# Peptides against a protein of PDB entry 3ZOQ: the designs that were tried, part 124

Target 1, 223 residues: chain A of PDB entry 3ZOQ
Amino acid sequence: QLLQDSWWNQLKEEFEKPYYQELREMLKREYAEQTIYPDSRDIFNALHYTSYDDVKVVILGQDPYHGPGQAQGLSFSVKPGVKQPPSLKNIFLELQQDIGCSIPNHGSLVSWAKQGVLLLNTVLTVRRGQANSHKGKGWERLTDRIIDVLSERERPVIFILWGRHAQMKKERIDTSKHFIIESTHPSPFSARNGFFGSRPFSRANAYLEKMGEAPIDWCIKDL

## One batch from the design tools (peptide; made by RFdiffusion4, then SolubleMPNN)

Design b2_p21_7_s1 (from b2_p21_7, 8 letters changed)
Fold by OpenDDE base, seed 3:
Structure b2_p21_7_s1 (fold): chain B 223 residues (1-223), chain A 21 residues (1-21)
Amino acid sequence: as target 1 above (223 residues)
Amino acid sequence: SDEAEREKIDKEREELLAKEA
């Protein structure tokens, strides 16, 4: 996949490193021998929709949905026509309570991505029906670099870190320049312990306004 | 994925509850 120039300039050195070459070879075998999500053309959708310079907000996920037709290459997002996963439903519930947005009839977060919300998973591929099956294969090193280059950016970024997995990346973020919004994960297993009522959307927009930037229109239109 | 996160969160909750018991 060809990345936008702004991301290529930040990541080009990574693609020549042995770890990424090994990852690439692994992925070639996986896509040939297994059902892997997302579609290989969608692996870098987060970077395709949101350029390095246009990133305003980062929302970190773990790895893609592992069911048919779900993964869209964006954290928490599912393709239109796909049933909203429980965590995504809770995200929309918090969105409703936070800023009054209606619950959309689909689960695509592309509209956020197009506005500068980088919807990044730490692992960008998964085997069908096997959560975390591609953990530790090299993606984490690349996505750590993505976080690093954003942290190094002069223009501030807002990192929304839901749950402990995402929060482990906090050590890579220069909090003298960037803002972090933390809460429990939107999963039904944790949402009532802090995610609900955390108001990440209004808080993110408050930071953007303080920076003199346009807020995100978090409300998602029906398709 | 939701399943992986749920498993992790569930285990962490169990551990926390065990410490509080």
Scores: peptide ipSAE 0.038, ipTM 0.703, DockQ to the pose 0.084
Fold by OpenDDE base, seed 4:
Structure b2_p21_7_s1 (fold): chain B 223 residues (1-223), chain A 21 residues (1-21)
Amino acid sequence: as target 1 above (223 residues)
Amino acid sequence: SDEAEREKIDKEREELLAKEA
């Protein structure tokens, strides 16, 4: 099957729907005719690394990085050896100021994913050099369902929503049960307007502790 | 993506400036 059992049980009905079949056919053409990121086997990495039951925190992104070798199928994350994008650099700056972590020599957030941080983009593929090129093709409906099934989960989730695009998903989240951490986007264009000093990492861990769960080790080791 | 977000933020900033004018 496409996904591990915990996610498959939540999403299997979506994969049978016409919109997803159309999306799959579109992607087959795109990967054949264009350079598409991430690698096709990495599209669902966020769900592979973090099972439905293991989700503690969700960090929403828009769509993958569109440069060579960057996208890992995880929001904001880049493969080792890739220069850290500006937003990711600012994320690490806030991490350092918030909880004292050193800035890592790489941009891979896999260690977060393995601890229950779902690094989800709302759109899961992109054409090389063409931001938002796969917007409105069906991914948003699937990822909305991902948010919905997490919102319906009894065990609370922490949603970190940076910027307006992510914050638009609040209407899908039961805020009586789940926790929301909001700020401006880590982009250089917005980070100084609220992201810096927002302390999302310590705040997330504070919620986890209140829930009786183990905190996230946000610090990333050098490779 | 960073580029998409930057474009969106720039457009929003332009819209805000236009409303203030």
Scores: peptide ipSAE 0.035, ipTM 0.686, DockQ to the pose 0.084
Fold by OpenDDE base, seed 5:
Structure b2_p21_7_s1 (fold): chain B 223 residues (1-223), chain A 21 residues (1-21)
Amino acid sequence: as target 1 above (223 residues)
Amino acid sequence: SDEAEREKIDKEREELLAKEA
């Protein structure tokens, strides 16, 4: 996969490092021998839809959905026609309560990505039915670098960090330049403990407007 | 703990997969 020039300029040094070469070789074997999600062409969709310079908001996820046809290469997002996972349903519930958006009839967040919302998982691939199966294989080092280069950017970024896993990345973010929105995870196991009512969408837009940036149209149209 | 949260999230995904099977 060829990245946009903006990301290539930021990440080219990583791709030359041994860890990434080893990751690539591992992935070649995995995709050949097992069912891996997302499709290999979709691994870097988050970077394809949102250039380095166009990033306004970052939403961190853990790893892709591991069910058939689900993963879209974007955190929390599922392909059209796929049932919305519980966490995504809760995201849309909060979206509705926060800014009045209708709950869409699909789970694709591509419209967010196209507006500058980087929907980044910390791990970008997974084996079918095996959550976290590609944890510790090198993705985290690359995605940490993605966070780092965004943190180093002078133009401010908003980081939305749901749950402890995402919040562990806070130490990598220069809070003198960038804004962080934190709450519990949208999972049914944690959403009632702080995610609901956290109003991340309106808060993000308020900060964008304060910075003189165009707000995100968070409302998703039906297909 | 962070591990406990991840485990719960993973279980959620597994349950979803099972329902769709």
Scores: peptide ipSAE 0.060, ipTM 0.743, DockQ to the pose 0.109
Fold by OpenDDE base, seed 1:
Structure b2_p21_7_s1 (fold): chain B 223 residues (1-223), chain A 21 residues (1-21)
Amino acid sequence: as target 1 above (223 residues)
Amino acid sequence: SDEAEREKIDKEREELLAKEA
C-alpha cells in the first residue's frame, strides 16, 4: 500500500476521492513532461518516517525546494551534500541559541522525523524553478486532512507554525488538546522579526515533558 | 500579509536556484 498502516487508516478515503485522482493524473503528466521535485518515491517521506501514532511535533512548510537535488519529501530538509538553504541555516542558528546544538554540516532533518517530528509541507510537489507551481492542485486538501486527523487524535500534538502560511492552519487545530508554537518564518526576510529568540525547540520539549513523553533530541550529528 | 511573506520566501528560493545555476 501507499502508506504505512497508521496513516493509511486515517487517509485511505482521501485517495479514493475525485480531487486526489485528478491530482494523481496531473502529477503523472508533470513527472513525465517536466522536472518535478522531490523524486516521486519521496513525496510521502514525511508520513513514511513518522507514523500517525508516533507524531509528537508537526512543523509545517509550504512546498518543496525547487532546485536540483534539494527536496527529500520533508519540510525545510535537504539531502546530505546539499547546501543548506537560508531558512534552514536560520533554523539551525535558532537551534544553537535555544538549546546549544552545534550547526550540522548537512541539512537533513531525517533524525527529527524518526523521533516523531512530522515535517509536512502543505503542497508536496513542485516544478523545477517554479515555486508554488503545484499550489491549488489538490495537495492542500490532503494535507488539511492530515492536520485534521492529528487534531482529532486524543494524544496531544505540538504544532510549530512558522510564518503566516503555516499559521493559517491554526483554525484546524483543537487548541484545547494540542499545543501551538508560533513565530515569524525562519526566512532571512522575517527571521529577525520574531523567529530568532522564539525558542521553539526547548518550548516543544517542555510540552513533551509536561505530557510525560520523551523530549526530542533536536541536535543533529554531522555526517 | 500572507502574500507578501510567500513572495519573500519564493524570492529566497529563486536566489538559491540562481546561485546553483
Scores: peptide ipSAE 0.056, ipTM 0.740, DockQ to the pose 0.109

Design b2_p21_7_s2 (from b2_p21_7, 10 letters changed)
Fold by OpenDDE base, seed 3:
Structure b2_p21_7_s2 (fold): chain B 223 residues (1-223), chain A 21 residues (1-21)
Amino acid sequence: as target 1 above (223 residues)
Amino acid sequence: SDEEEQARIDAERERLEALEA
């Protein structure tokens, strides 16, 4: 799968490493024998929509949605026409409360990605109906490297870390250069314990403005 | 714990799939 030049320059060495070759071999078997999400052409959509140099904000997810037609290679995002998952609904509720955006009639976050919001899952594939089925297979090492190369970048990045899984990546982020926004996860199980009212969108834009960068238009248009 | 949070997130996804079935 082809990556943008900016990401290729940062990650090309990873693709030659044994762990990634093993991952690729595993994925070939999985896609042949099982229903795997997202579509193989969509695995790196986060990197396709948001180049290395264009990253302004990172939102970390765990792994793709494992239902039919849901995952589109972006954390928390679902394809148009797909029912919004509860966590995503809560994200939109916070968005509305934070900066006044209307709730969109779809769950695609592509508009964020196109503006420099890297919607990165730590694991980039999943078996149908089996959450975390591809955990520990090599994706985490690649996505850790993605975080690392962003951390090493001179131009600041804002990392939005919802929940403990994402927050475990803090140790990889140089906070002397980069900003971190933390809260509980948007899941219904945790949203009321800190996610709601955390105002990550306005806070992110405040940092962007401080850096002299254009803010993100977080509001999503209906389709 | 991290595992408990993961379990909650996974449960949410399972519920979604069940609603779509």
Scores: peptide ipSAE 0.134, ipTM 0.776, DockQ to the pose 0.109; fails the geometry check
Fold by OpenDDE base, seed 5:
Structure b2_p21_7_s2 (fold): chain B 223 residues (1-223), chain A 21 residues (1-21)
Amino acid sequence: as target 1 above (223 residues)
Amino acid sequence: SDEEEQARIDAERERLEALEA
């Protein structure tokens, strides 16, 4: 896939490394032999929708949804017409409680991505029905580099880190320049232990305003 | 633990797939 120039300039060295070449060859085999999500054209949607320079907020996920038609290359997001997963429903509940947005009739977060919210999974592909099946295959090195180059950027970024998996990336973030919003994961198993009431959306916008940037319109319109 | 949290998240995803099958 062709990346925007802004991301290419930051990541070109990674694409030349053996680990990424091996990852690419692995993916070619996987897509040929297995049902892999998301569609191959959608793997880098997070980078397609949000350029390196336009990143205002980062929301980290683990890996794509592994059900049919769900994953669209954006963390937590599902294609229109797909039933909202429980974690996403909880995200929208917190959104409503935080800033008064209505719950949308779909689960697409593309509108966030277009405004500078990088919806990044640490692993960008998965086998159907097999969560974390592509863990440890090379994606984490690339996505760590994505975090690193954002951390190195002088223009501040807001990192929203839900759950311990995402929070493990905190060590890679220069907190002297960047802001971190942390809570428990939006999963039904953890949301009531800190995610609900964490108000990540209003807090993110407060930081953006402090930095003199336009806030994110987090409210999602119905389709 | 981190592993327990991960297991819970994965279980949620598995349940979703089962509902769509």
Scores: peptide ipSAE 0.095, ipTM 0.750, DockQ to the pose 0.108
Fold by OpenDDE base, seed 4:
Structure b2_p21_7_s2 (fold): chain B 223 residues (1-223), chain A 21 residues (1-21)
Amino acid sequence: as target 1 above (223 residues)
Amino acid sequence: SDEEEQARIDAERERLEALEA
């Protein structure tokens, strides 16, 4: 699938590498033989909605939701009409507590993506009902490169890193240029240990304002 | 039921996410 020119210029060399060709061949088999999420057309939605140059904030996830109709190629986001997963519910609870937004009646974060919030999973596909089933198949190398090229960008980026998995990527981020917001994961198992009260949304906007950029409208309208 | 299936899916995902927390 064709990427925006800005991302293509940054990632074209990766697509020519053997690891990515092997990944593509694996994915062809997986999509043919298994139920894989998200839809193949939605795999790169994070890059489609947010160009390389338009990235203001990055929110890292692990891998897509593995239930039917859930994953839409954006970290933590679910398609409209889908029940909000527990972690997403907690994200909206923190959003409400942080900046007073109402909890939306859907779980789509597309409005964030369109404003420059790169909702990136480290692994971009998953088998139905098998969490992390595509771990170690090549996605991590590509998404590491995405982080790297953003880190190399002169214009600062804000990285929101929830939980240990995301925080492990901190070593790839030039903290002399970029800002990091860290807390525990929004999962019910960890949210009370630091995610709640971390106020990532207001903090991100504070950094954007300091950089002379427009803040993100984090509030999501009902459908 | 669909609700029970969703609950199971969510539980599995949350468990994995907790390991990475």
Scores: peptide ipSAE 0.032, ipTM 0.662, DockQ to the pose 0.730
Fold by OpenDDE base, seed 1:
Structure b2_p21_7_s2 (fold): chain B 223 residues (1-223), chain A 21 residues (1-21)
Amino acid sequence: as target 1 above (223 residues)
Amino acid sequence: SDEEEQARIDAERERLEALEA
């Protein structure tokens, strides 16, 4: 699909590569034969909402939610009206404890994306009810390239890496230029082992301020 | 371990599926 010019310039070579063409053909079959999330129009929402040049913060997820109506092409985010998944609830709990934001009545993180928070999953599609069903089919190569081109950018980026899956991408990030915020995953199974109290939101804003950039308004308004 | 963490994350996803059933 068509990307913003800033991302297109960074990624156009990937779309011509055989792996991506194979991925595309696979996806055509999957969307035709299976229920795939998110909607095909929403696959690249993270890149649509946050241009290459506007990226201030990256939050990496694994793959989309695999339930009906949940995924909207942004990591950890769910469409308005959708019940907040446990990990997202914990994200909001940490947000509240970190910087005093109220818990929103919805789970859409679009407001973050519009401010320069790239909400990127490493795998951008999933089959209904089958977590990681599209793992190893080409998305990781593209999203690795996204990380790479951001790492190569002169203007610093803040990478928030929750859990080991995201942290494995640290090797691709030039830590001489970019900032890393690491903790355990917000999942109920891991949040109490380091995510809670990690204060990623205030820490991210502290880095932004140090760079002379406007901080992110992490607080999400009710709908 | 990384595998254990992934298993926990996957378990959460399965839990979500169960809630939607």
Scores: peptide ipSAE 0.100, ipTM 0.756, DockQ to the pose 0.085

Design b2_p21_7_s3 (from b2_p21_7, 10 letters changed)
Fold by OpenDDE base, seed 4:
Structure b2_p21_7_s3 (fold): chain B 223 residues (1-223), chain A 21 residues (1-21)
Amino acid sequence: as target 1 above (223 residues)
Amino acid sequence: SDEEENAKINAEREAIEAEEA
């Protein structure tokens, strides 16, 4: 199966729908004719690292980084050895100010994913050098379904929604069951308008503690 | 590259700004 059993049970019907078949055929052409990120094997890494049942926190991104070697199928995350993008640098600055973590020497957020932080982009592929090039091609319908099935889950989830694009998904989230942490985007263009000082990491852990769940170890070790 | 990172930031900004308009 393409996905872990817990995700497959939630999403199997989507993969049989015409829109997803069309998306799949589009992606086959794109990967054959263009340089597409991430690697095709890494497209669903967010779901591979974090099972449906293990999701504690969701962090929504827009689409993958479009530079060589950057995207690893996790929102905001970059492969080790890749320069940290500005938004990610700001995330680590807020992490340091919020809970005292040191700035890691790499940008991989895999340690978060393994702890139940679903690092989900709304669009899961991109052409090299062309941000949002795969917008409106079908990914949003699948990722909306991912949000929907998490919203329908009985066990509460914490959604961290940075910027308006992510915040637009709030309408799909049952806020009677789930917790929302909202701020401006970590982008250098918006971070000073509310992201810095928003303390999303300590707030997320406070909710987890209140629910009787283990907090996330947000601190990332150097490689 | 810095150019690609900037392009990403710009696209994110444009998306945010478009949603604000």
Scores: peptide ipSAE 0.055, ipTM 0.682, DockQ to the pose 0.246
Fold by OpenDDE base, seed 5:
Structure b2_p21_7_s3 (fold): chain B 223 residues (1-223), chain A 21 residues (1-21)
Amino acid sequence: as target 1 above (223 residues)
Amino acid sequence: SDEEENAKINAEREAIEAEEA
């Protein structure tokens, strides 16, 4: 599936590079020989739902969920009908405490993506049952370039960086132009150490309003 | 360490699969 023109213009040079061709050939083999998530058509859903020009907020994840039917090409998001993962449950708990949203009966963050929240994983594929199995295969180079081209954009972006892995990308972000919201990861192992009470949603909207942009409607409707 | 945090995140994901199985 072809990327939107705005992303294609920013990333076309990456797709011609040897590392990406090697990644593509690797992925063809992986999808043929093993169960890989998300579906191959959903790999770039974050870029499909949120154009380069429409990005207001970036939320960085590590890699897709590796269980059946979970991953839909958006960081932290799960398809409707899928049990909400613990990290996502904590995201919704913080959302409720931060801005009063109800906890949705599903885990799809597509409504955020459609409003300009780029839900980007640093690695965009995973083998079933094998977390980070596609780490170091070339995705990080592409996703670093996505961060770079957003950092180079004149129109400010808000980067939400949960946990150390995401925070390592701060070095690629021009903090003179862009706003960064940092906290511990929403995982049950770290959420109590700073994620809860970090109020990333209200802080993001406050910054958007300051910049004269429409805030994100973070509240997710039930299905 | 970054490795320890990644291990915790991975352990959470593995726990999800264990609940679905």
Scores: peptide ipSAE 0.114, ipTM 0.767, DockQ to the pose 0.108; fails the geometry check
Fold by OpenDDE base, seed 2:
Structure b2_p21_7_s3 (fold): chain B 223 residues (1-223), chain A 21 residues (1-21)
Amino acid sequence: as target 1 above (223 residues)
Amino acid sequence: SDEEENAKINAEREAIEAEEA
């Protein structure tokens, strides 16, 4: 898939590596033989909406939603008209409690992405009904590189790491330059153990303000 | 229903997310 120049410059070498070629061939087969999410055109939406230079905040997810019409290439985000998944509902509940935003009537986080919130999954594709079905196929190496090049950037980034899986990426982040916001995952199974009350949105904006950057408008308008 | 199917799918996903949490 064609990337913006800023990301292309950072990632072009990855696309020539054997692991990515193998991943690409695997994906071609998967999309031909199985129902794969998101749409192949949407795989890199996180990079399309948020250029390398425009990244202010990173929110790491695991892999795409595996239900019909849900995934749109952004972590935790669902297409308009799709019922908000439980984790996303909890994200909006925390958003409301943190900074007073209303709960939107949809689950699209595109407005965050357009403001510099990189909504990155560690794995960028999934088979229908089979969560983590594309784990260990090469995506993690690419997305690790995305984290690495952001970590190497001079301009600070805020990494929001919900849950253990995302927090495992902390070792790749230069904490001398970048800020990390950690809590339990927004999942109903973990949210009560630290996610609720973690106030990641106000904390992120506080860091942005300290950096002299414009805060994120986290409030999502109804469609 | 589509809602029930979506709820089941989401519940399954949440269970996996919980393992990674």
Scores: peptide ipSAE 0.039, ipTM 0.637, DockQ to the pose 0.750; fails the geometry check
Fold by OpenDDE base, seed 1:
Structure b2_p21_7_s3 (fold): chain B 223 residues (1-223), chain A 21 residues (1-21)
Amino acid sequence: as target 1 above (223 residues)
Amino acid sequence: SDEEENAKINAEREAIEAEEA
């Protein structure tokens, strides 16, 4: 896949490294032999929708949804017409309580991505029905580099880190420059332990405004 | 059914997310 110039300049060296070549060869086999999500053309959608320079906010996810038609290459996001997964429903509930947005009739977060919200999973592919099946295959090294180059950026970034998996990336983030919003994961198993009431959306916008940047319009219109 | 399959898939996904949370 071709990346935007701003991301290519940051990541081009990674694509030449042996680990990425091995990952690529693995993925070729996986896509040929099994059902892999998202579509191969959608793997880098997070980087396609949000350039390196346009990143204002990062929301880290684990890996893509592993059901048919769900994953669209954006963390927590599902294609229009797909039932909202429980975590996404809770995200929208918190959004409603935080800033008064209505619950959208779809689960696409593309509108966030287009505004500078990098919806990045740490692992960018998954086998059908097998969550984390591509863990430890090389994606984490690339996505760690994505976090690193954002951390090294002079212009501040807001990192929203839901749950322990995402919070483990905090060590890679220069907190002297960048702002971190942490809470429990939006999953039904953890949301009531801190995610609800964490108000990540208003807090993110407050920081953006303080930095003299346009806030994110987090409210998602119906399709 | 497709709905039951999706429900199972989503439940499995959420279970993994809970372990990583």
Scores: peptide ipSAE 0.039, ipTM 0.639, DockQ to the pose 0.736

